# Peptides against a protein of PDB entry 5ZKO, part 40

Target 1, 44 residues: chain A of PDB entry 5ZKO
Amino acid sequence: SASNPRKFSEKIALQKQRQAEETAAFEEVMMDIGSTRLQAQKLR

## One batch from the design tools (peptide; made by RFdiffusion4, then SolubleMPNN)

Design b2_p16_4_s1 (from b2_p16_4, 14 letters changed)
Fold by OpenDDE base, seed 2:
Parts: sequence; structure tokens; C-alpha cells
Structure b2_p16_4_s1 (fold): chain B 44 residues (1-44), chain C 44 residues (1-44), chain A 16 residues (1-16)
Amino acid sequence: as target 1 above (44 residues)
Amino acid sequence: as target 1 above (44 residues)
Amino acid sequence: QQQQQARRTAFLELLM
């Protein structure tokens, strides 16, 4: 059971960090796709 | 280096899943806060 | 999606 507002803020901050990291990982995947797409276009 | 379109789709699907899980965890935190808030209101 | 997350964060901040 959550009782402390400070603990709530810490949990929220942690979740925000995790979500930001997952977003960054997703952007990395998109960059890889973009690079591959660029390479494929050069081969055409 | 990503070379396979199927691998791209798998990576995207995995990232979507992770982000959904992080969202669910965030919603759980919100529920805990909501429950605590409800309890506090009952004590007023 | 970032906007959605921002809204959720703002809502949590309002609850505290």
C-alpha cells in the first residue's frame, strides 16, 4: 500500500524514466529502418 | 544492422509491447494514488 | 504518444 506522497513522486519519476528509455529504444529501431531504407534506395 | 523487414516488424512489435507494459505500470501507480486519495477523503 | 504520456503525467501531478 502506498502511503507516502514522496514515494508516489519517486514511482512516477521512475515510470517516466522507463517510458523515456523505451521511447529512445523505439527511435533507435526507426533509425535503423531508415538507414536500411536509404541503402536500399541507393541500390535502385 | 537490420536487414530483414520481418525483423523490423518484430522489433516494432516488441517495442510496442514494452511501451504498453510501462503504460500499464503507470496506470497501476495512478490507481494506488487514487485509492490513497479516496482513503484520505474518507478521513476528512 | 508522447502527448498522451505527458497528459498522464500531468494528471498524476495534479493528484499529488
Scores: peptide ipSAE 0.206, ipTM 0.650, DockQ to the pose 0.072
Fold by OpenDDE base, seed 5:
Structure b2_p16_4_s1 (fold): chain B 44 residues (1-44), chain C 44 residues (1-44), chain A 16 residues (1-16)
Amino acid sequence: as target 1 above (44 residues)
Amino acid sequence: as target 1 above (44 residues)
Amino acid sequence: QQQQQARRTAFLELLM
């Protein structure tokens, strides 16, 4: 309800945290791919 | 491994999908907040 | 959001 601005701000903050976690997971995936690629280049 | 580019592309695609889902969830939260605010204004 | 997309794009470009 509009009577609970703190609850709305909390929902926004929690959702932003979830998005940050998904971003971190994406960066981890990309780092693993990049590392594997670098290793392959070194072994050529 | 660098020998599996399809698996890497799959990881990227799945992660992009997850990010899109989190964005949609955020938009839903904001819509609910906006709707509640509009209702409060109408009742004043 | 724009910054997040920019980071994603930069990562993808590194793979090309």
Scores: peptide ipSAE 0.257, ipTM 0.665, DockQ to the pose 0.078
Fold by OpenDDE base, seed 1:
Structure b2_p16_4_s1 (fold): chain B 44 residues (1-44), chain C 44 residues (1-44), chain A 16 residues (1-16)
Amino acid sequence: as target 1 above (44 residues)
Amino acid sequence: as target 1 above (44 residues)
Amino acid sequence: QQQQQARRTAFLELLM
């Protein structure tokens, strides 16, 4: 409700944090893939 | 590793699903805020 | 964006 603007702000902040954490986890996966590809290229 | 391309694909798919779920949760929060604002306007 | 995320993290820590 409009009577709880702080609660809305807190919920939005929490959701944005969760999305950032999921992005970081995704970047870790992509780094692993990239590292593996680089290693394979070095071994040629 | 490049020896497990399917596992990489699965990890990426899972991360995309999680991000989609977080987006849906965020949209729910924003809908609640929007609904509250609309209700407040109707009561003026 | 990184600074913004750090601020959000700090704020969330205060809420817990």
Scores: peptide ipSAE 0.195, ipTM 0.644, DockQ to the pose 0.074
Fold by OpenDDE base, seed 3:
Structure b2_p16_4_s1 (fold): chain B 44 residues (1-44), chain C 44 residues (1-44), chain A 16 residues (1-16)
Amino acid sequence: as target 1 above (44 residues)
Amino acid sequence: as target 1 above (44 residues)
Amino acid sequence: QQQQQARRTAFLELLM
């Protein structure tokens, strides 16, 4: 029986993309926090 | 101005949870692939 | 990837 390598690769690729999107979202949160802190420091 | 540490911590906590969920989903995909391969091997 | 995420998380925690 065919191991369905295409389907497996598609599943992995899709999940990797989702992980990358969540990573990007995390980085956005970090940037917002960092920017907020920097702004607060400049206001002092 | 308050750095809003509570809001920052909430954002980080939420994002960590999402990352964990995506990791679990990835592991599930890998388990399914592994199980399928093992089953295919047994059928030979 | 996991290591990179852990480092980023640690950095954020250090900031707060």
Scores: peptide ipSAE 0.268, ipTM 0.671, DockQ to the pose 0.084; fails the geometry check

Design b2_p16_4_s2 (from b2_p16_4, 13 letters changed)
Fold by OpenDDE base, seed 2:
Structure b2_p16_4_s2 (fold): chain B 44 residues (1-44), chain C 44 residues (1-44), chain A 16 residues (1-16)
Amino acid sequence: as target 1 above (44 residues)
Amino acid sequence: as target 1 above (44 residues)
Amino acid sequence: QQEQQARRTAFLELLR
């Protein structure tokens, strides 16, 4: 593996970005569930 | 959004799996960096 | 949300 600090930094940054995007996607799912629950409660 | 607890559970489980996979990918990147660092140190 | 935005910004800055 060619030692390139910039390449390492790019790899780390890309992985951090992907992790953040997956977290955002999870939060969106949870918000969707929360919204559905709130709607269901209003119908009671 | 059709309220289906099983569908919610599936969505949550899928997102948790994706997060775990991204974490594993990050750990692989960090291991690669660590291995490269160790190799570089041995060459000193 | 601010933390996620900060991570995106940091990524873009690193690639400059």
Scores: peptide ipSAE 0.237, ipTM 0.668, DockQ to the pose 0.074
Fold by OpenDDE base, seed 4:
Structure b2_p16_4_s2 (fold): chain B 44 residues (1-44), chain C 44 residues (1-44), chain A 16 residues (1-16)
Amino acid sequence: as target 1 above (44 residues)
Amino acid sequence: as target 1 above (44 residues)
Amino acid sequence: QQEQQARRTAFLELLR
């Protein structure tokens, strides 16, 4: 598509933001798992 | 949270899928840019 | 949504 360079930059920026947000969400999930595991280990 | 291991696995899997989808979307954007650049170069 | 918008703006500024 004959897209404006600025439009491409915007698209890239938005996509990078999404990627970062998804990464953060993933890390949160992993932290939750880690915390649960740690708690379980302490109780054993 | 006292989450079922299966629930954790599901959350991880879903998050990985989201990451992959966002990556694919980014690659599509980059391909679009690349195609545009290639076309412009041919026309020069 | 406001937070998302703020992040977007910041990211765009970094690319400028």
Scores: peptide ipSAE 0.221, ipTM 0.658, DockQ to the pose 0.063
Fold by OpenDDE base, seed 1:
Structure b2_p16_4_s2 (fold): chain B 44 residues (1-44), chain C 44 residues (1-44), chain A 16 residues (1-16)
Amino acid sequence: as target 1 above (44 residues)
Amino acid sequence: as target 1 above (44 residues)
Amino acid sequence: QQEQQARRTAFLELLR
């Protein structure tokens, strides 16, 4: 509702937070993969 | 583990799916805000 | 990672 602009801002903020958290989780996955690949390379 | 490349691919795919879902949720929030603003404008 | 977590915390504080 246009009568509650703060509520819109809150909804947007929460969604942006979720997106950031999912990005962080993805970065963690990629870090794990990268570390594993580096370790495998060092053992060759 | 480099011994399980399929597992890495699965982890990446799951994270991409989550990111897509969060994007869709954000778009829904923005649609709601946009619709509310449009309705308020029409009533002026 | 610490910077991202700090931003998350600050963001939550703004929502109080």
Scores: peptide ipSAE 0.208, ipTM 0.661, DockQ to the pose 0.064
Fold by OpenDDE base, seed 5:
Structure b2_p16_4_s2 (fold): chain B 44 residues (1-44), chain C 44 residues (1-44), chain A 16 residues (1-16)
Amino acid sequence: as target 1 above (44 residues)
Amino acid sequence: as target 1 above (44 residues)
Amino acid sequence: QQEQQARRTAFLELLR
């Protein structure tokens, strides 16, 4: 099949977006854990 | 709520797994693009 | 994350 640079760029961009979303989800999990730990320390 | 280290570790592990899967998907996309490009060059 | 970014950059360079 003929090469399509536009379609290649689109596939790369979509995958970069997915990786960014997974990074954001990871940060959210870490913030949740951090908040829970800090809260537990304050209640001691 | 009381802190649960096991549940925290599980959440972190799951999120790391998701990031690894997205990385693998990215590499697959790039290999597809590279193979297509090389194939096009050989057919010239 | 730095390693993943470096790998991504290397892939793009190979395809330039």
Scores: peptide ipSAE 0.212, ipTM 0.664, DockQ to the pose 0.075; fails the geometry check

Design b2_p16_4_s3 (from b2_p16_4, 14 letters changed)
Fold by OpenDDE base, seed 5:
Structure b2_p16_4_s3 (fold): chain B 44 residues (1-44), chain C 44 residues (1-44), chain A 16 residues (1-16)
Amino acid sequence: as target 1 above (44 residues)
Amino acid sequence: as target 1 above (44 residues)
Amino acid sequence: QQQQQQRRTAFLELLR
């Protein structure tokens, strides 16, 4: 039915959003690690 | 401390795994859509 | 990575 293409598009969109969120989470982890390292260096 | 690098590496590894899992989930969605379309075509 | 994120956002916008 005509509704199937829309539902498929919605599923694809949701997966793309999840991928973007996981990438953002990865970047956040890397920034946190970088900040922690910088703090540790300043305390030496 | 020497344990911090290991913990950081573990966090990075975990995030990389999540990214891979989300990619696999996207591929699964695309395969399901493709299969559904193929079935619909065969029923025509 | 940033360009990929922008593409994903644009894709979601096209589906609205």
Scores: peptide ipSAE 0.229, ipTM 0.660, DockQ to the pose 0.084
Fold by OpenDDE base, seed 2:
Structure b2_p16_4_s3 (fold): chain B 44 residues (1-44), chain C 44 residues (1-44), chain A 16 residues (1-16)
Amino acid sequence: as target 1 above (44 residues)
Amino acid sequence: as target 1 above (44 residues)
Amino acid sequence: QQQQQQRRTAFLELLR
């Protein structure tokens, strides 16, 4: 197959974006959990 | 909100799974690119 | 637009 460096770079870039999005989603989950815990502690 | 540690752990586990899947997908992309490059080099 | 900007950023990071 004709190696198309541009196409490979695109694949890598898209995959990096997906990984970044999943990281952001994880951070959001952790922040939500953290805030919930903090609220629960304040109410105790 | 009632802190449900089990529910939080589930959220974390699911997100970790997604991150692992994205990592595996990235590795597959890199392997495909690597194999293509190797083949192209062999044909030169 | 946000997704496109994220792709561009990822591309620039790859080239760095």
Scores: peptide ipSAE 0.231, ipTM 0.662, DockQ to the pose 0.057
Fold by OpenDDE base, seed 3:
Structure b2_p16_4_s3 (fold): chain B 44 residues (1-44), chain C 44 residues (1-44), chain A 16 residues (1-16)
Amino acid sequence: as target 1 above (44 residues)
Amino acid sequence: as target 1 above (44 residues)
Amino acid sequence: QQQQQQRRTAFLELLR
């Protein structure tokens, strides 16, 4: 049974993309938290 | 404006959970690739 | 992190 390295690389690429999206979502959450904290400081 | 550290920690926890799920999905893909490669070797 | 994201995008583009 021939290896389908193209299909494997596509699966890896898609999963890497998902990980990147989750990392971006995490960074967005952290930015939101950071900005909220900064805003709270400015209002004191 | 009071910080909502509980809400922040919940957001972080949820995002960590998603990252863990994506890591598990990646490992599953890699296991599938590895097992397919091994099976192809055994059929030679 | 930005460079990592760019590499992932470039890899997907290479497969297109």
Scores: peptide ipSAE 0.227, ipTM 0.663, DockQ to the pose 0.079
Fold by OpenDDE base, seed 1:
Structure b2_p16_4_s3 (fold): chain B 44 residues (1-44), chain C 44 residues (1-44), chain A 16 residues (1-16)
Amino acid sequence: as target 1 above (44 residues)
Amino acid sequence: as target 1 above (44 residues)
Amino acid sequence: QQQQQQRRTAFLELLR
């Protein structure tokens, strides 16, 4: 429906935002792990 | 740390699971939109 | 990845 495109686009946009947030959270986890590994290596 | 790999792997696994769930949710949204479009087309 | 995130944010802003 011509009235539905905006609602559809909003749903898509919101879902893309969630995916982006989860990606950012994953990157943070990986950075934390990497930093921990580096610190452990420096202590050896 | 030899004790940390399991914790690291768990964190990664959990985050991958979240990403997979968000992907599935996105696919559902897209399917709903597609189905709605198809229904609207059939009514025309 | 960063550019993709920025595009998503921009898209949401356009929907306001």
Scores: peptide ipSAE 0.229, ipTM 0.661, DockQ to the pose 0.082

Design b2_p16_4_s4 (from b2_p16_4, 14 letters changed)
Fold by OpenDDE base, seed 2:
Structure b2_p16_4_s4 (fold): chain B 44 residues (1-44), chain C 44 residues (1-44), chain A 16 residues (1-16)
Amino acid sequence: as target 1 above (44 residues)
Amino acid sequence: as target 1 above (44 residues)
Amino acid sequence: QQQQQQRRTAFLELLM
């Protein structure tokens, strides 16, 4: 309930962190793909 | 490696789904906060 | 991105 605004802030902050971690994971996937493509091009 | 473009597509799709799920979870958190605020206002 | 994560971590630490 509204009795704990700090708990809401904490919940929001944690969720934002999770979203950022998922974004970072996506960027890592894209970087891996990019690196693989670059390597494949060098072999052609 | 570049030998499996389908694997990259799958990895990207899974990561996009995870991001969408995290977005939905965030929206749920915000909805809960909104509902709580509305309830608190009704009690004032 | 790394800086953004560090800011979020610091913010969480402030809330706890």
Scores: peptide ipSAE 0.208, ipTM 0.646, DockQ to the pose 0.069
Fold by OpenDDE base, seed 1:
Structure b2_p16_4_s4 (fold): chain B 44 residues (1-44), chain C 44 residues (1-44), chain A 16 residues (1-16)
Amino acid sequence: as target 1 above (44 residues)
Amino acid sequence: as target 1 above (44 residues)
Amino acid sequence: QQQQQQRRTAFLELLM
């Protein structure tokens, strides 16, 4: 079927967005862990 | 709040799973594009 | 990891 470059570009853009969102979510998790660890260290 | 290392490990594991799933989806998109391009080339 | 994803994206863009 015709290469539909527009459809491919849309799929790529969607995947880039998903990857960015998952990266942001991962960074949030790491921030929470880091903050908790820092707080625990300060209390010792 | 108590460091809940189990909760952190669960969050990390979930994010790793999501990243793996998004990687697989990206590879599927890449396969579709590559296959379409290869087919178009063979028809020329 | 980010660099790997960027390379994959660039490869796909080259295929269009």
Scores: peptide ipSAE 0.219, ipTM 0.647, DockQ to the pose 0.074
Fold by OpenDDE base, seed 3:
Structure b2_p16_4_s4 (fold): chain B 44 residues (1-44), chain C 44 residues (1-44), chain A 16 residues (1-16)
Amino acid sequence: as target 1 above (44 residues)
Amino acid sequence: as target 1 above (44 residues)
Amino acid sequence: QQQQQQRRTAFLELLM
């Protein structure tokens, strides 16, 4: 209910955390790809 | 390895899908909050 | 992404 701002804020906070985690996971994937690319370049 | 562009593209695609799902979940949370607020307003 | 998240946050804050 609109009378439960605490519950709303909790939902928002949890969702923000999830999005931050997914962003971090994406950055990790990109770093892995980038590192692999750099390694391949060094070995040429 | 940088020699596996297919694997990289698959990783990126999967991560984009997850981010889209999290975005949809966030929008659902916001709609729920908005709907609750609107309902409360109608009952006043 | 950050700007989008900020807009969403601001919207939610307005609803609370």
Scores: peptide ipSAE 0.207, ipTM 0.644, DockQ to the pose 0.082
Fold by OpenDDE base, seed 5:
Structure b2_p16_4_s4 (fold): chain B 44 residues (1-44), chain C 44 residues (1-44), chain A 16 residues (1-16)
Amino acid sequence: as target 1 above (44 residues)
Amino acid sequence: as target 1 above (44 residues)
Amino acid sequence: QQQQQQRRTAFLELLM
């Protein structure tokens, strides 16, 4: 079958978006942990 | 609320797994593109 | 990218 550069580019772009979304989710987890730690430190 | 290190560790572990799964999915996309390109080159 | 992720992971480990 003929190469479809546009379809390949679309697949790559979609996968890059997913990687970015997972990175954002990771950063959210880190923020939650960091804020919890800071709160615990302030209450001591 | 008291810190829960075990719950934090679980959240981090789950997020690491998701990152690994998304990386594997990206590698699969790249493999598909690469194989298609090689096939097209052989047919020329 | 991998090195950046490793740094983030190490930072989290210090917070726990």
Scores: peptide ipSAE 0.244, ipTM 0.658, DockQ to the pose 0.080

Design b2_p16_5_s1
Fold by OpenDDE base, seed 3:
Structure b2_p16_5_s1 (fold): chain B 44 residues (1-44), chain C 44 residues (1-44), chain A 16 residues (1-16)
Amino acid sequence: as target 1 above (44 residues)
Amino acid sequence: as target 1 above (44 residues)
Amino acid sequence: RLLALQAAAFEAAAKA
């Protein structure tokens, strides 16, 4: 099977994108927590 | 809305798991590339 | 503590 380096490059690029999206999702969760904490702080 | 810290903890745990899985998938892709490269090296 | 978890996740991603 001829190694298709382009296909590997595409797989890597896709995987990097997935990781970036998962990181962004994590940041969103953390932002939500931060917002909640800030809100709780304001109400006290 | 009462901040449910348990729900946030669960979200974080889930997100960490996703990131770990994506990392593992990335490593698998890299291993596959490495294997292909090694194979090509052996055939030359 | 949650920020520490975030930092750890970022570090793990950076090392991958």
Scores: peptide ipSAE 0.189, ipTM 0.668, DockQ to the pose 0.166
Fold by OpenDDE base, seed 4:
Structure b2_p16_5_s1 (fold): chain B 44 residues (1-44), chain C 44 residues (1-44), chain A 16 residues (1-16)
Amino acid sequence: as target 1 above (44 residues)
Amino acid sequence: as target 1 above (44 residues)
Amino acid sequence: RLLALQAAAFEAAAKA
């Protein structure tokens, strides 16, 4: 429950942080794939 | 490592799912806050 | 193609 404004703001901040972390993790995966592709290109 | 395309696709799918789940969780928090606000309005 | 997938994911998040 978000009955307390302070508790609410904490929840929002936590959720925003988690979203940012998930985005960063996604970007890391994408970078890893990109690097693999680059390696494949180098070998062709 | 995303060296295997199949493993890569799995990672991407998993990450997309996590992002969607985080978004849904955020929306749930926002809805909870909205409902609390509505309750406060009803009591005024 | 991977960038397209990322872009689609961000677009979906933006619509939420």
Scores: peptide ipSAE 0.185, ipTM 0.666, DockQ to the pose 0.147
Fold by OpenDDE base, seed 2:
Structure b2_p16_5_s1 (fold): chain B 44 residues (1-44), chain C 44 residues (1-44), chain A 16 residues (1-16)
Amino acid sequence: as target 1 above (44 residues)
Amino acid sequence: as target 1 above (44 residues)
Amino acid sequence: RLLALQAAAFEAAAKA
């Protein structure tokens, strides 16, 4: 069938959004670990 | 509470897996678009 | 170590 550039761009946009969300989730995990480390250091 | 390195490593591993899965999904989308483009070119 | 893991993850994402 004829290519649908609108549908392709939509797929790309959705995947970029998912990647950004997963990156943000990873950064949150790392921040949580960092915060825990800082708290542990303050208690020592 | 005491830091749990095992739990931290687990969180990191899970997020890395999610990132890899989303990357693979993105590559699949791009391949699908590329394949469609190639097919369209062959029909021209 | 955790920063190294983060850097590796971002590098993997950049190769996509």
Scores: peptide ipSAE 0.188, ipTM 0.665, DockQ to the pose 0.168
Fold by OpenDDE base, seed 1:
Order: C-alpha cells, then structure tokens, then sequence
Structure b2_p16_5_s1 (fold): chain B 44 residues (1-44), chain C 44 residues (1-44), chain A 16 residues (1-16)
C-alpha cells in the first residue's frame, strides 16, 4: 500500500536519530576521559 | 586514581553495546523493508 | 587506545 514508504522512512529516520544520540553520548564519555587525562597531566 | 581506567572502560563497553543494539534494530527495520519489497515484486 | 576504541565505535555506527 502507498502508506508503506512513509512508514518505512519514519522508522529509518527514528533509528538514525537514535544512533546519533548514542554517538553524542559516547562523545560526552570521551570528553570526560580527555578532561581527566588533562587534569592528571597538570597535577603530575 | 587507579580506578579510573576501569570505570572508563566500563563506560566505553556500555556505549559500544548500545550502539550494537541500535545497529541490530536498524537491521531489523531494513529486513522488514526488504521483505515488503520482495512481497510487492511477487504480487506485481 | 581510547581514541582508537572511539574511532571503531563511530565507524560501526556509520556503517549501520
């Protein structure tokens, strides 16, 4: 039915959003690690 | 502190798991799309 | 090594 392409596009868009959110969360973790490493260098 | 590497590793492992789960969900969506497309070809 | 893990994870997400 003609509704299938729209529904599929919405599902794909939602999954791409979730992947982007998980990537952003990972980048936040890496920022925390980088900041901690820099702090450790300063206090060495 | 010596505990930092373990905590960071755990955070990274958790994020990698989440990304893998989102990838699996995306592959499921693509399977559904592929199956529907194949069905449409058969009924054409 | 942490940057390598990040890069691998980002690449996996991009291939999805």
Amino acid sequence: as target 1 above (44 residues)
Amino acid sequence: as target 1 above (44 residues)
Amino acid sequence: RLLALQAAAFEAAAKA
Scores: peptide ipSAE 0.196, ipTM 0.664, DockQ to the pose 0.171

Design b2_p16_5_s2
Fold by OpenDDE base, seed 2:
Structure b2_p16_5_s2 (fold): chain B 44 residues (1-44), chain C 44 residues (1-44), chain A 16 residues (1-16)
Amino acid sequence: as target 1 above (44 residues)
Amino acid sequence: as target 1 above (44 residues)
Amino acid sequence: RLLELQAAFFKRQQEE
């Protein structure tokens, strides 16, 4: 309840960081899939 | 490298779940901020 | 399909 504006800004900043990390992890997964697909196509 | 389509689908599913959890956490933070702001306004 | 999934992900990130 009595969380001051600084505490809220900190919560938002942490959440933005986590979201960015999740985005980076997803991009890595997608890049791996793309690479594997490209390799599979070259072997056909 | 030799991760089959099922493994990729699993990775994507897990990542979607994590992203949804992060989104829910963000919405909770924003709701808490909104509630606190509303309360502060009522006390003015 | 890969590009569609990526596009859907980034679209969601912008809506939020």
Scores: peptide ipSAE 0.144, ipTM 0.647, DockQ to the pose 0.129
Fold by OpenDDE base, seed 5:
Structure b2_p16_5_s2 (fold): chain B 44 residues (1-44), chain C 44 residues (1-44), chain A 16 residues (1-16)
Amino acid sequence: as target 1 above (44 residues)
Amino acid sequence: as target 1 above (44 residues)
Amino acid sequence: RLLELQAAFFKRQQEE
């Protein structure tokens, strides 16, 4: 039916959003690890 | 334990790879759709 | 063709 392209585009948009959120979560954790390492270096 | 950061980084790398593969698959499909649409326009 | 491409994409996403 003619509605399939719209439903597909919606699912694609949701998937792209999820991927962006997962990437952001990863980057946040890596930033925290990096900051902790830098602090440990400063204290030595 | 001190091994947790290494295991974490490994999981993150695998997740990043998966996300890149999913994105590439999407882009491939969209390129094919775009090309088909362009061909249909040229034939009209 | 569009429907086939849509189906192929979602199939791949389920395999990941």
Scores: peptide ipSAE 0.163, ipTM 0.624, DockQ to the pose 0.087
Fold by OpenDDE base, seed 3:
Structure b2_p16_5_s2 (fold): chain B 44 residues (1-44), chain C 44 residues (1-44), chain A 16 residues (1-16)
Amino acid sequence: as target 1 above (44 residues)
Amino acid sequence: as target 1 above (44 residues)
Amino acid sequence: RLLELQAAFFKRQQEE
């Protein structure tokens, strides 16, 4: 039925959003680590 | 303190695991869509 | 199988 392609497209979109949120969380952690390292270097 | 690098490493490892699980879930959905399309083609 | 995967996928989205 014509509804199946639309339902799959919706699932793909939701999964892409979830992956983007996980990527953003990863980047935030990496930025925090980078900032901490930079601060430690400035104090030396 | 020396404990901070270990805590950061642990956070990175957990985040990478979550991303891998989300990727595996996405690939499973895509494979199932692909298999369904292939089956539909074989019946035509 | 497709419907089962669909249901499992939506269940994971609701757990967030």
Scores: peptide ipSAE 0.158, ipTM 0.626, DockQ to the pose 0.075
Fold by OpenDDE base, seed 1:
Structure b2_p16_5_s2 (fold): chain B 44 residues (1-44), chain C 44 residues (1-44), chain A 16 residues (1-16)
Amino acid sequence: as target 1 above (44 residues)
Amino acid sequence: as target 1 above (44 residues)
Amino acid sequence: RLLELQAAFFKRQQEE
């Protein structure tokens, strides 16, 4: 396809956004795991 | 919530899968950029 | 192991 620098920039920006969203979701999962471990430790 | 190691493992696996899919999509975008640049160079 | 997974995940994000 024709060189469309603007379109490439938009695609890259979108991919960076998706990567950031997936990172945030992973951090949330890890926080839940950490909190659960801490709770379990407090009960022992 | 109750410690559900299995559920945590499932969440981590899902996040890893999504991250891999997003990485693959990014690589596809980069390949398109590279291919377009190469084509433009061949025409000059 | 979960800390290792976290570290590996963030490392890959920085390499891109």
Scores: peptide ipSAE 0.150, ipTM 0.649, DockQ to the pose 0.134

